Peptides against a protein of PDB entry 1BH9. Designs and how they scored, part 47

Target 1, 89 residues: chain A of PDB entry 1BH9
Amino acid sequence: FSEEQLNRYEMYRRSAFPKAAIKRLIQSITGTSVSQNVVIAMSGISKVFVGEVVEEALDVCEKWGEMPPLQPKHMREAVRRLKSKGQIP

## One batch from the design tools (peptide; made by RFdiffusion4, then SolubleMPNN)

Design b2_p11_8_s1 (from b2_p11_8, 8 letters changed)
Fold by OpenDDE base, seed 1:
Structure b2_p11_8_s1 (fold): chain B 89 residues (1-89), chain A 11 residues (1-11)
Amino acid sequence: as target 1 above (89 residues)
Amino acid sequence: KEQELLEKYFG
């Protein structure tokens, strides 16, 4: 790992979805109350998903010879590539 | 314990 990669990982590791917001979001979708454990699990899975997309987007940005910050075009391309590789539906 | 495990790996 480069120092830059490590720094990004640290920032990623420290990032988190606000539990209350996630709970409200899930409840808005499910139409019923959800447990704390569901919130934790869904938050974690969501973070992993976002992380994977961002990681791919960073790779796209680098491969395109561009510099941070990430732009929407990087995110869109990342999603396309991940879908192409069958890593996301 | 389940919550603790979840927080350990996802928190």
Scores: peptide ipSAE 0.356, ipTM 0.883, DockQ to the pose 0.033
Fold by OpenDDE base, seed 5:
Structure b2_p11_8_s1 (fold): chain B 89 residues (1-89), chain A 11 residues (1-11)
Amino acid sequence: as target 1 above (89 residues)
Amino acid sequence: KEQELLEKYFG
């Protein structure tokens, strides 16, 4: 791996959804209170999901011969590719 | 235990 890849991984690793915000978001959808464990689980799986999309988008950007930062077009193409490969619904 | 496992794998 490159230093650039390592740096990106570190930024990803340090990223986290604020628990309070996730709790409020879920409760706005469910209409009822959710437990701390639900918040932890949802935050974790959401981070993994976002990470997978971003990773694919970075690959798209590179394959298109473009340079960061990621643009909406990269994210859209990433989602399309992941769906095509059956990696996301 | 559930919370500990969740924190281990998702924290």
Scores: peptide ipSAE 0.365, ipTM 0.886, DockQ to the pose 0.031
Fold by OpenDDE base, seed 3:
Structure b2_p11_8_s1 (fold): chain B 89 residues (1-89), chain A 11 residues (1-11)
Amino acid sequence: as target 1 above (89 residues)
Amino acid sequence: KEQELLEKYFG
């Protein structure tokens, strides 16, 4: 790890979706209450997904010869590339 | 048990 990579990893590791917010979001979709385990699982899956997209977006930004911060165009391109690689549906 | 595992890896 470079110092920058380490810092990003630490920030990622410490980041978390608020359980209450995730619970409310899921319930707004399902129309009924959800269990604590569902909230934990969905939160974890979501964090992994976001992490993978952001990592790809950072790669896009670098490959385009651009500097941070990430812009919407990087995120859109990241999703497109991940889909083309079969890494996300 | 399931909750414990979920919390261990995602909590």
Scores: peptide ipSAE 0.356, ipTM 0.883, DockQ to the pose 0.031
Fold by OpenDDE base, seed 4:
Structure b2_p11_8_s1 (fold): chain B 89 residues (1-89), chain A 11 residues (1-11)
Amino acid sequence: as target 1 above (89 residues)
Amino acid sequence: KEQELLEKYFG
């Protein structure tokens, strides 16, 4: 792998949703208090999901012969492809 | 234990 790939991985690894914000968001939906473990789990799952979509979007961008940054059209196509592959519902 | 596992993989 390249230094660029390593750098992207490090950025991904360090990325995280603010716990307080996620907790507030979930509680706004559930209407009740949410445990710390639920916040951790939901944050992690969300990060993985976003990562998978972004990875697909980067592939779309490349296959279309385009250069970063990603645009909304790449994200929309990525979601369509992931659904088609059965990787997301 | 649960929290430890969660933080190990998602923390």
Scores: peptide ipSAE 0.361, ipTM 0.884, DockQ to the pose 0.032

Design b2_p11_8_s2 (from b2_p11_8, 8 letters changed)
Fold by OpenDDE base, seed 1:
Structure b2_p11_8_s2 (fold): chain B 89 residues (1-89), chain A 11 residues (1-11)
Amino acid sequence: as target 1 above (89 residues)
Amino acid sequence: RFEELRKELLG
């Protein structure tokens, strides 16, 4: 990886959804309390999901011959492509 | 994807 790629990876790796926010969100949907392990699992799955969307958006940006930072048009195209591939609903 | 998720949960 280039230094820039490594920096992006480290920023991604260190990023996390606040546990309290995830807990509140899940509980608002389920109507019941959830365990800490459920919060951890859901947080991890959510982070991976966001990572996949961003990775696809970076690929779109590159394929269009453009340079970072990502723009809304890259994110929209990424979501479209992931849906087309059956990777997201 | 599974390995990435595993690394995220265990890392």
Scores: peptide ipSAE 0.038, ipTM 0.632, DockQ to the pose 0.040
Fold by OpenDDE base, seed 5:
Structure b2_p11_8_s2 (fold): chain B 89 residues (1-89), chain A 11 residues (1-11)
Amino acid sequence: as target 1 above (89 residues)
Amino acid sequence: RFEELRKELLG
């Protein structure tokens, strides 16, 4: 890790989705109540997913010779690349 | 790169 990468990773590690918001979101999709464990699991998986997309987007930004902050174009390209690598559906 | 976090959240 570079110092900058370490700082970003630490900020990422400390971030979390609000449980109530995730619960409401899941229930809006499923149409029924979900357990606390499901909320925790889905929050964790979602955090990992977001982290992977952001990591790829930072790589895209660097490879394009651009500087942060990330822009929508970096995020879109990141998703495309992750799909092509089979890392996400 | 996120193995520590994965282990913490999903382990």
Scores: peptide ipSAE 0.035, ipTM 0.622, DockQ to the pose 0.042
Fold by OpenDDE base, seed 4:
Structure b2_p11_8_s2 (fold): chain B 89 residues (1-89), chain A 11 residues (1-11)
Amino acid sequence: as target 1 above (89 residues)
Amino acid sequence: RFEELRKELLG
């Protein structure tokens, strides 16, 4: 890792969705209570998904010759690219 | 990037 990559990795690693909030969100959709394991799994999948989108958006930003912070246009383009690559649905 | 974290979350 470069210093910048390491810093991004550390920030990403330390980031987390609050379990209670995720549980409430899932339950608002399902209409029933969910287990702790479901919350953990969904939180993990969500974090990985966000990480992949942000990573692609940073690549887009760089390829466009721009500097952080990320803007909505980078995020939109990232999603389009990930879909075209088959990396996200 | 982030492969180690992916392994921690999915492994």
Scores: peptide ipSAE 0.035, ipTM 0.581, DockQ to the pose 0.046
Fold by OpenDDE base, seed 3:
Formats: structure tokens, C-alpha cells, sequence
Structure b2_p11_8_s2 (fold): chain B 89 residues (1-89), chain A 11 residues (1-11)
């Protein structure tokens, strides 16, 4: 890791979605209460998803010869590329 | 990748 990569990894590693917020979000979609295990699972999946998209978006930004910060266009392109690679549905 | 992850985490 470069120093910048290490710093990003540390920030990512220490980041977490608040359980209450995730629970409320899921319940707003499902229309009913969800278990703690569902909240934990969805939180984990969401963190991995966000991490993969951000990494891909940084790669897109670099490949386009642009500098941070990331813009919506990088995020949209990242999602398209991940789908085309079969890495996300 | 994510489908397998979903199966592992959601059971």
C-alpha cells in the first residue's frame, strides 16, 4: 500500500453503518420489522458494495486522466463497469 | 460475487 491507500483502507476498515439507521431503512422498504441478523448481513453487504464501487470509481477517475474528488460521473461509470465484469448484478 | 456473499450472510 501507498500511504494514501493505507489511509483509505484504515478509514474504510473503521467505518460502519449505524445499525438503527440500516434497520429503519430496511423496514421502510419491507413494511415490517427485521431481525438483528438481517441488519448485520445487510450492513456487511452494503459496506463491501460501497468499497468496491469506490475503488472502481477511483480507477475510472485515474483512467480518464482526472483528479479527485470523485464526481457522480465516476460513480455511475464504476457501477456500469462492475456490472459488465460480472462483479455485481 | 455479491450473490454468493448474500447467500453466505443471509443464510
Amino acid sequence: as target 1 above (89 residues)
Amino acid sequence: RFEELRKELLG
Scores: peptide ipSAE 0.039, ipTM 0.619, DockQ to the pose 0.028

Design b2_p11_8_s3 (from b2_p11_8, 8 letters changed)
Fold by OpenDDE base, seed 3:
Structure b2_p11_8_s3 (fold): chain B 89 residues (1-89), chain A 11 residues (1-11)
Amino acid sequence: as target 1 above (89 residues)
Amino acid sequence: REKELLEELLG
């Protein structure tokens, strides 16, 4: 990994969704209280999902010969590519 | 890597 890649990976590893926010979001959808384990699982899945999308978007940005920061067009293209690869539904 | 992240979140 390059220094830049390592730095991004460290920032990603240290990032987390606030548990309270995730809990509230799930409860707003389900209409019932959820367990701590559900919050942890959903937080983990969400973090992995965001990480995959951002990684793909950075690749798109580079392949288009553009420089950061990421723009909505990179994110939209990333989602399209991940769907075409069968990596996301 | 994803598995390691999940394990870290569960730990």
Scores: peptide ipSAE 0.032, ipTM 0.635, DockQ to the pose 0.041
Fold by OpenDDE base, seed 2:
Structure b2_p11_8_s3 (fold): chain B 89 residues (1-89), chain A 11 residues (1-11)
Amino acid sequence: as target 1 above (89 residues)
Amino acid sequence: REKELLEELLG
C-alpha cells in the first residue's frame, strides 16, 4: 500500500479505546460487571469496526472525487454501504 | 491488516 496508507495504519494502530471507559459502557448496558477479557475483546472488535468504517469512508471520499479530511457525509455513506454489503448489521 | 491487528490485540 501507499505511504499515506501506511501512515494512516500506524496512527490507527496506535489508537485505542480507554479500557475503563469501555468497561463502564459495557456494564451500563449489561447491568453487571464484566471481565478484563470481555473488555479486551469488545475493544478489539470496536477498533476493527471503526477501522472498517473509516476505510469504507475513504473509499467513498475517493469515489466522490473529494479529498481528505473525511467529513460526516463520508462516514454516513460508508455505514450505509457496509450495511448494504452485509458487512455490518 | 485486520488479522495483524487481531493478533496484536489477542497477544
Scores: peptide ipSAE 0.030, ipTM 0.616, DockQ to the pose 0.043
Fold by OpenDDE base, seed 1:
Structure b2_p11_8_s3 (fold): chain B 89 residues (1-89), chain A 11 residues (1-11)
Amino acid sequence: as target 1 above (89 residues)
Amino acid sequence: REKELLEELLG
């Protein structure tokens, strides 16, 4: 890993979705209250999902011969590629 | 990496 990659990973690792916001979002979908464990699990899965999309977007950016920061076009292309690979629905 | 992150978050 490059130092830059390590720094990005560390920032990602330390990031988290606010539990209250996630809880409200889930409850808006399920129509009922959810447990703390469900919030934690969903937050974790969501974080991994975001990480995978960002990682693919960075790969797109590199393959296009462009430099960070990521732009919306990279994110859109990343999602398209991940869908085509069956890695996201 | 993702598995380790999940384990950290769910632990």
Scores: peptide ipSAE 0.032, ipTM 0.626, DockQ to the pose 0.042
Fold by OpenDDE base, seed 4:
Structure b2_p11_8_s3 (fold): chain B 89 residues (1-89), chain A 11 residues (1-11)
Amino acid sequence: as target 1 above (89 residues)
Amino acid sequence: REKELLEELLG
């Protein structure tokens, strides 16, 4: 990894969804309370998903000869490519 | 890498 990639990964590792917000979101959909373990699992899965999309978007940005910060067009193209590869539904 | 992060979160 480049130093820039390492720095981005460190920032990613330190980022997290607030547990209370995730809990509220899940409960708004299910209509019932959820356990702490469900919140942790959903937060983890969500972070992995965001990481995969951002990684693909950075690759798109580079391939287009552009520099960060990422723009909506990079995110849209990333999602399209990940779907095409069968990596996300 | 993402697997390791998930293991850290679930640990």
Scores: peptide ipSAE 0.033, ipTM 0.633, DockQ to the pose 0.041

Design b2_p11_8_s4 (from b2_p11_8, 10 letters changed)
Fold by OpenDDE base, seed 3:
Structure b2_p11_8_s4 (fold): chain B 89 residues (1-89), chain A 11 residues (1-11)
Amino acid sequence: as target 1 above (89 residues)
Amino acid sequence: ELQKLYEELFG
């Protein structure tokens, strides 16, 4: 890994969704209270999902010959590509 | 807020 890749990984590793926010979001959808385990599981899945999208978006940015920071257009294209590849629904 | 952020990024 390059130093830049390592730095990005460290930032990603240390990042986390606030449990309270995730709980509120889930409850807004389900209409009822959810367990702590559900919040933990959903937080983990969400972090992995975001990581995959950002990684794809960085690839898109590079392939388009553009420089960071990432823009919404890179994120949208990343999601499209991941869906096309069958990596996300 | 998270919903708004999603819409901003992926809308």
Scores: peptide ipSAE 0.023, ipTM 0.516, DockQ to the pose 0.066
Fold by OpenDDE base, seed 2:
Structure b2_p11_8_s4 (fold): chain B 89 residues (1-89), chain A 11 residues (1-11)
Amino acid sequence: as target 1 above (89 residues)
Amino acid sequence: ELQKLYEELFG
């Protein structure tokens, strides 16, 4: 890994969704209270999902011969590709 | 992170 890749990975590892915000978001959708374990699980799944999308978007950016930072078009293409690969619904 | 998640859910 390049130093840049390592730095991005470290920043990703240190990132986290606030539990209170995730709890409120889930409850706004489900219409009922959720347990701490549900919040933890959803936070983890969400972080993995974001990581996978960003990784795919970086690959798209590179394959298009473009340089960072990522743009909305890279994110949109990443989602399309992940759907095509069956990695996301 | 995933290991921590596993431990929190199933530990």
Scores: peptide ipSAE 0.033, ipTM 0.634, DockQ to the pose 0.030
Fold by OpenDDE base, seed 4:
Structure b2_p11_8_s4 (fold): chain B 89 residues (1-89), chain A 11 residues (1-11)
Amino acid sequence: as target 1 above (89 residues)
Amino acid sequence: ELQKLYEELFG
């Protein structure tokens, strides 16, 4: 891996959604309090999901012969492709 | 590990 790739991976690894914000968001949907474990699990799943979508979007961007930053069209196409591949519902 | 969990839930 290049130093740039390693740096991006490290940035991703260290990234996290604020627990309080996630808790509030979930509770706004469920209408009731949620446990710490639910917040942790949902935060982790969300991070993985975002990572996979971004990875696909970067691939789309490259395949279209375009350069970063990612645009909404890349993100939309990424989601379509992931659905087509059965990687997301 | 989290990726496997995601795949199990949404794959």
Scores: peptide ipSAE 0.029, ipTM 0.583, DockQ to the pose 0.036
Fold by OpenDDE base, seed 1:
Structure b2_p11_8_s4 (fold): chain B 89 residues (1-89), chain A 11 residues (1-11)
Amino acid sequence: as target 1 above (89 residues)
Amino acid sequence: ELQKLYEELFG
């Protein structure tokens, strides 16, 4: 990692979804109360998912010869590429 | 709201 990449990784690593918000979101879908373990698991999976999309978007930005910050167009292209690679549904 | 945000960002 470059210093910049390391700094981004550390900020990402320390970030977290609010548990209450995740719980509410899951329960809005399932229609029933969910356990703490489910909230923890889904929070982790969601964080990984966001990280993978952002990583791909940074790659797109670089390949297009553009500089940060990331723009919606980078995120859209990242999702398209990840879908084509079968890395996300 | 979340779906709208998703569509705006990834649509």
Scores: peptide ipSAE 0.023, ipTM 0.498, DockQ to the pose 0.054

## One batch from the design tools (peptide; made by RFdiffusion4, then SolubleMPNN)

Design b2_p12_3_s1 (from b2_p12_3, 8 letters changed)
Fold by OpenDDE base, seed 4:
Structure b2_p12_3_s1 (fold): chain B 89 residues (1-89), chain A 12 residues (1-12)
Amino acid sequence: as target 1 above (89 residues)
Amino acid sequence: LKELIEELLKKY
């Protein structure tokens, strides 16, 4: 892996969703209070999902012969491809 | 991502 890929992974690893925001979001959907463990789990899953979409978007960008930074068109195409592959619903 | 994580885990 390139240094650039490692650096992106380090930034990704250090990134996190605000716990309070995730808690409020889940509670708005469920209509009930959620535990800290649920917030942690959902934050983790959401982070993995974002990582997978970004990875696919980088692949899209490369396949189109384009260079970073990622544009909205890459993200849209990434989601389309992941859906087509059955990797996301 | 998965492959990168797996390769990083091998370094530690």
Scores: peptide ipSAE 0.020, ipTM 0.490, DockQ to the pose 0.031
Fold by OpenDDE base, seed 2:
Structure b2_p12_3_s1 (fold): chain B 89 residues (1-89), chain A 12 residues (1-12)
Amino acid sequence: as target 1 above (89 residues)
Amino acid sequence: LKELIEELLKKY
């Protein structure tokens, strides 16, 4: 992999959702309190999901012959492709 | 992502 790919991975690895925000969001959906372990698990799953969408958007950008940075159109097309593949609902 | 993680794990 390139140095650029490594740098993107390092930035991704160091990124995290604020625990309090994730807790509040889950509780708004479930209507009940959630444990710290549920917040950790959901934060991890959400981070993986964002990573997969961004990776698909990078592939879209490349396939369209366009240069970074990613634009909203790449993200929209990525979501469309992932839905078409059955990878997201 | 998966492939990149796998390639990184091979370096360590």
Scores: peptide ipSAE 0.020, ipTM 0.492, DockQ to the pose 0.029
Fold by OpenDDE base, seed 3:
Structure b2_p12_3_s1 (fold): chain B 89 residues (1-89), chain A 12 residues (1-12)
Amino acid sequence: as target 1 above (89 residues)
Amino acid sequence: LKELIEELLKKY
């Protein structure tokens, strides 16, 4: 990997959702309080999901012959492609 | 989304 690729991966690895925000979001959906372990697990799954969408969006951007930064159109197309591949519901 | 979250929560 290039230094740039390593730096991007390190930034991704260090990124995290605020626990309190995730807890509130889950509780708004379920209507009940959730444990700290559920918040940790859901935060991890959500981070992986966002990573997969961003990776697909970067591939879309490249395939369209466009340059960074990513735009909303790349993210929308990425979600469509992941759905068509059965990778997301 | 709601159903997916509820199914994931059942695994923990």
Scores: peptide ipSAE 0.030, ipTM 0.599, DockQ to the pose 0.479
Fold by OpenDDE base, seed 1:
Structure b2_p12_3_s1 (fold): chain B 89 residues (1-89), chain A 12 residues (1-12)
Amino acid sequence: as target 1 above (89 residues)
Amino acid sequence: LKELIEELLKKY
């Protein structure tokens, strides 16, 4: 992989959802308090999900013969493709 | 993503 791809991964690796924000969001949906472990698990799953959508959007961009940065059209098509593949609901 | 993670694991 290129240095650019490694740098993108490092940015992705360092990205995180703020625990307090995730906790508040989950609690607003469930109507009950959640443990720290639930917040960690949900944060991890959410990060993986975002990563998969972005990866599919990059593949869409490439297949359309376009160059980054990603545009809303790539993200919309990525979601459509992932749904069609049964990878997301 | 998976392949990139595997390649990174080889560097550490």
Scores: peptide ipSAE 0.020, ipTM 0.473, DockQ to the pose 0.028

Design b2_p12_3_s2 (from b2_p12_3, 7 letters changed)
Fold by OpenDDE base, seed 4:
Structure b2_p12_3_s2 (fold): chain B 89 residues (1-89), chain A 12 residues (1-12)
Amino acid sequence: as target 1 above (89 residues)
Amino acid sequence: LEELIQELLKKY
């Protein structure tokens, strides 16, 4: 792995959704209070999902012969590809 | 991502 890939992963690893915001979002959908563990689990799943989309978008960027930073077009194409592969709904 | 995670887990 390149140093750049490691640095991106470190930034990704350190990133987190604000717990209060996730809690409020889940509660707005469920209509009920949620535990801290549910907030942690949902935050983790959401982080993995973002990671997978960004990874596919980097692959798209490379396949198009383009360089980072990622653009909205790469993210849109990534989502399309992941859907086509059945990796996301 | 998965491969990167596995390689990092080997490094730490």
Scores: peptide ipSAE 0.022, ipTM 0.516, DockQ to the pose 0.030
Fold by OpenDDE base, seed 5:
Structure b2_p12_3_s2 (fold): chain B 89 residues (1-89), chain A 12 residues (1-12)
Amino acid sequence: as target 1 above (89 residues)
Amino acid sequence: LEELIQELLKKY
């Protein structure tokens, strides 16, 4: 791995959704109280999902011969590609 | 991402 790739991963590894915000969001959708374990699991899944989209967007940016930072066009194209591959709904 | 996760899991 490149040093740049390790640095991006370290930032990703340290990133986290605020538990209280995720709890409120889930409860607003389900209409019921959720356990701490559900919040942890949903936060983890959501982080993986964001990571996959960002990774695909970085690949898009590179393939277009462009440099970071990622732009909305890279994120939109990443989502289209992941859908076409069946990796996201 | 997956390869990087696997390499980290090997360090723990």
Scores: peptide ipSAE 0.023, ipTM 0.519, DockQ to the pose 0.034
Fold by OpenDDE base, seed 2:
Structure b2_p12_3_s2 (fold): chain B 89 residues (1-89), chain A 12 residues (1-12)
Amino acid sequence: as target 1 above (89 residues)
Amino acid sequence: LEELIQELLKKY
């Protein structure tokens, strides 16, 4: 992997959803209080999901012969491709 | 991501 890829991974690794914000978000959807373990699990899954979408968007950007930073068009195309691959509903 | 994780696991 390039130094750039390693740096992106380090930034990704250090990124986190604020637990309180995730808790509030889940509770707004479910209408019920959620446990700390549910918040941790949902935060982890959400982080992986964002990572996969960003990776697919980087692949889209490269395949289009474009350079970073990622644009909304790359993110939209990434979601379309992940749906086509059956990786997201 | 998965390939990146696997390659990092090989470095440690």
Scores: peptide ipSAE 0.022, ipTM 0.509, DockQ to the pose 0.030
Fold by OpenDDE base, seed 3:
Order: structure tokens, then C-alpha cells, then sequence
Structure b2_p12_3_s2 (fold): chain B 89 residues (1-89), chain A 12 residues (1-12)
């Protein structure tokens, strides 16, 4: 990995959703209070999902011969590709 | 990505 790739991975690894925000979001959907473990699990799954979409969007950006930053068009194309591969519903 | 999953599993 390049130093730039390592730095991006470290930034991603250190990134996290605010627990209170995730808790409130889940509660708004379920109508009931959720445990801390549910918040941790859902935050982890959501981070993985966002990571996969961003990784695919970076691949799209590169394949189109474009430079960062990522644009909404890259994210939309990434979602289409992941759906076509059966990686997301 | 696998390392992130492993770090999440270590928090359980």
C-alpha cells in the first residue's frame, strides 16, 4: 500500500458514528429503546457498508480517469455496481 | 476491511 492508501485506511479505521445519534435513529424506526450492544452492532455494520460503498466509488473514480474528491456521481455509480454484483440489496 | 471487522469483534 502507498502511504496515501495507508493514511486513508487509518482515517477510515478511526472513523465512527456517534453512538447517541445511532441510538436515536434506531429508536425513531423501532419506536422502542435499544441496548448499547445493538447500537454498537448497528454502528459497525453501517461503517462496513459505508466503507464498501466508498471503496467502490474510489474504484469508479479511478476507472473514469478522474481525480479526488469523490463526487455524488461516483457514489451513485458505486451503489449501482454493488447492486449488480449482489453485494448490496 | 477484515481488520475492522476483527476490531469490532474484539469490542464484544
Amino acid sequence: as target 1 above (89 residues)
Amino acid sequence: LEELIQELLKKY
Scores: peptide ipSAE 0.024, ipTM 0.559, DockQ to the pose 0.062

Design b2_p12_3_s3 (from b2_p12_3, 8 letters changed)
Fold by OpenDDE base, seed 4:
Order: C-alpha cells, then structure tokens, then sequence
Structure b2_p12_3_s3 (fold): chain B 89 residues (1-89), chain A 12 residues (1-12)
C-alpha cells in the first residue's frame, strides 16, 4: 500500500460521528431511547459504510482516468456500482 | 479498505 493510502486510513481511523447527533438520529427513527452501545455500534457501521463508498469512488475515479479529489459524480457512481454488486441495499 | 485493515493488523 502507498503512503497516501496509509495516510487516508489514519485520517479515516481518527474520524468519528458525533455521538449526540447519532443518538438523536436513531431516536427520531425508533421513537424510543437508545443505549450508548447502540450508538457506538451504529456509529461503527456508518463509518464502515462511508469507507466502502469512498473506496469504490476512488476506484471509479481511477477507472475514469481522473485524479482526486473525489467529485460528487464519483460518489454517485460508486453507490450505483455497490448497489449493482449487491454490496449495499 | 478490508485488505488495507488486514495488512495493517499484520504489522502490529
């Protein structure tokens, strides 16, 4: 792996969703209070999902012969491809 | 991502 990939992973690893925002979002959907463990789990799943979409978008960017930074078109195509592959619903 | 994580886990 390149240094660039390692650096992206470090930034990704250090990134986090605000717990209070995730808690409020889940509660708005469920209509009930959620535990801290649910907030942690959902934050983790959401982070993995974002990582997978970004990875596919980087692959799209490369396959189109384009260079970073990622553009909205790469993200849209990434989601389309992941859906087509059955990797996301 | 998954492959990168697996390779990083081998370094520690």
Amino acid sequence: as target 1 above (89 residues)
Amino acid sequence: LKELIQELLKKY
Scores: peptide ipSAE 0.019, ipTM 0.509, DockQ to the pose 0.031
Fold by OpenDDE base, seed 5:
Structure b2_p12_3_s3 (fold): chain B 89 residues (1-89), chain A 12 residues (1-12)
Amino acid sequence: as target 1 above (89 residues)
Amino acid sequence: LKELIQELLKKY
């Protein structure tokens, strides 16, 4: 992997969802309190999901012959492609 | 992403 890919992963690795916000969001959906382990698990899954969408958007950007930064059009196309592949609902 | 994570895990 290139140094750029490693640097991008390091920035991704350092990113995190605020636990309190995730907890509130889950509780708004479930109508009941959730454990810390559920918040951790859902935060991890959500981070992986965002990573997959961003990776697909980078592939879209490259396939269109465009350069970073990612634009909303790349993100929309990424979501469309992931749906078409059955990777997201 | 998965392949990049696997390559990074080899460094630990």
Scores: peptide ipSAE 0.020, ipTM 0.525, DockQ to the pose 0.032
Fold by OpenDDE base, seed 1:
Structure b2_p12_3_s3 (fold): chain B 89 residues (1-89), chain A 12 residues (1-12)
Amino acid sequence: as target 1 above (89 residues)
Amino acid sequence: LKELIQELLKKY
């Protein structure tokens, strides 16, 4: 992999959802308090999900013969493809 | 993603 791909992964690795924001969001949906472990698990799953969508969007961009940065059209097509593959609901 | 993670694991 290129240095650029490694740098993108480092940025992705360092990215995180703020625990307090995730906790508030989950609690607003569930109507009950959630443990720290639930916040950690949901933050991890959400980060993986975002990573998968972005990876599919990069593949869409490449297949269309376009160059980064990603545009809203790539993200919309990525979501459509992932749904069609049964990878997301 | 998976392949990139595997390549990174080889560097550490």
Scores: peptide ipSAE 0.020, ipTM 0.487, DockQ to the pose 0.028
Fold by OpenDDE base, seed 2:
Structure b2_p12_3_s3 (fold): chain B 89 residues (1-89), chain A 12 residues (1-12)
Amino acid sequence: as target 1 above (89 residues)
Amino acid sequence: LKELIQELLKKY
């Protein structure tokens, strides 16, 4: 892989959702308190999901013959494609 | 992502 791909992965690896925000969001959906382990697990799953959407958006950008940075149109098309593939609801 | 992670793991 290119240095650019490595740098994107390093930035992705170092990224994290704020635990307090994730906890509040889960609690707003479930109506109940959640454990620290649930917050960690949900943060991990959410990070993987964002990574998959961004990867699909990069593929869209490339297939359209466009250059970075990613635009909202690439993200919208990525979500559409992932829905069509049954990878997201 | 999965492929990139897998290829990175091969370097270590």
Scores: peptide ipSAE 0.020, ipTM 0.514, DockQ to the pose 0.029

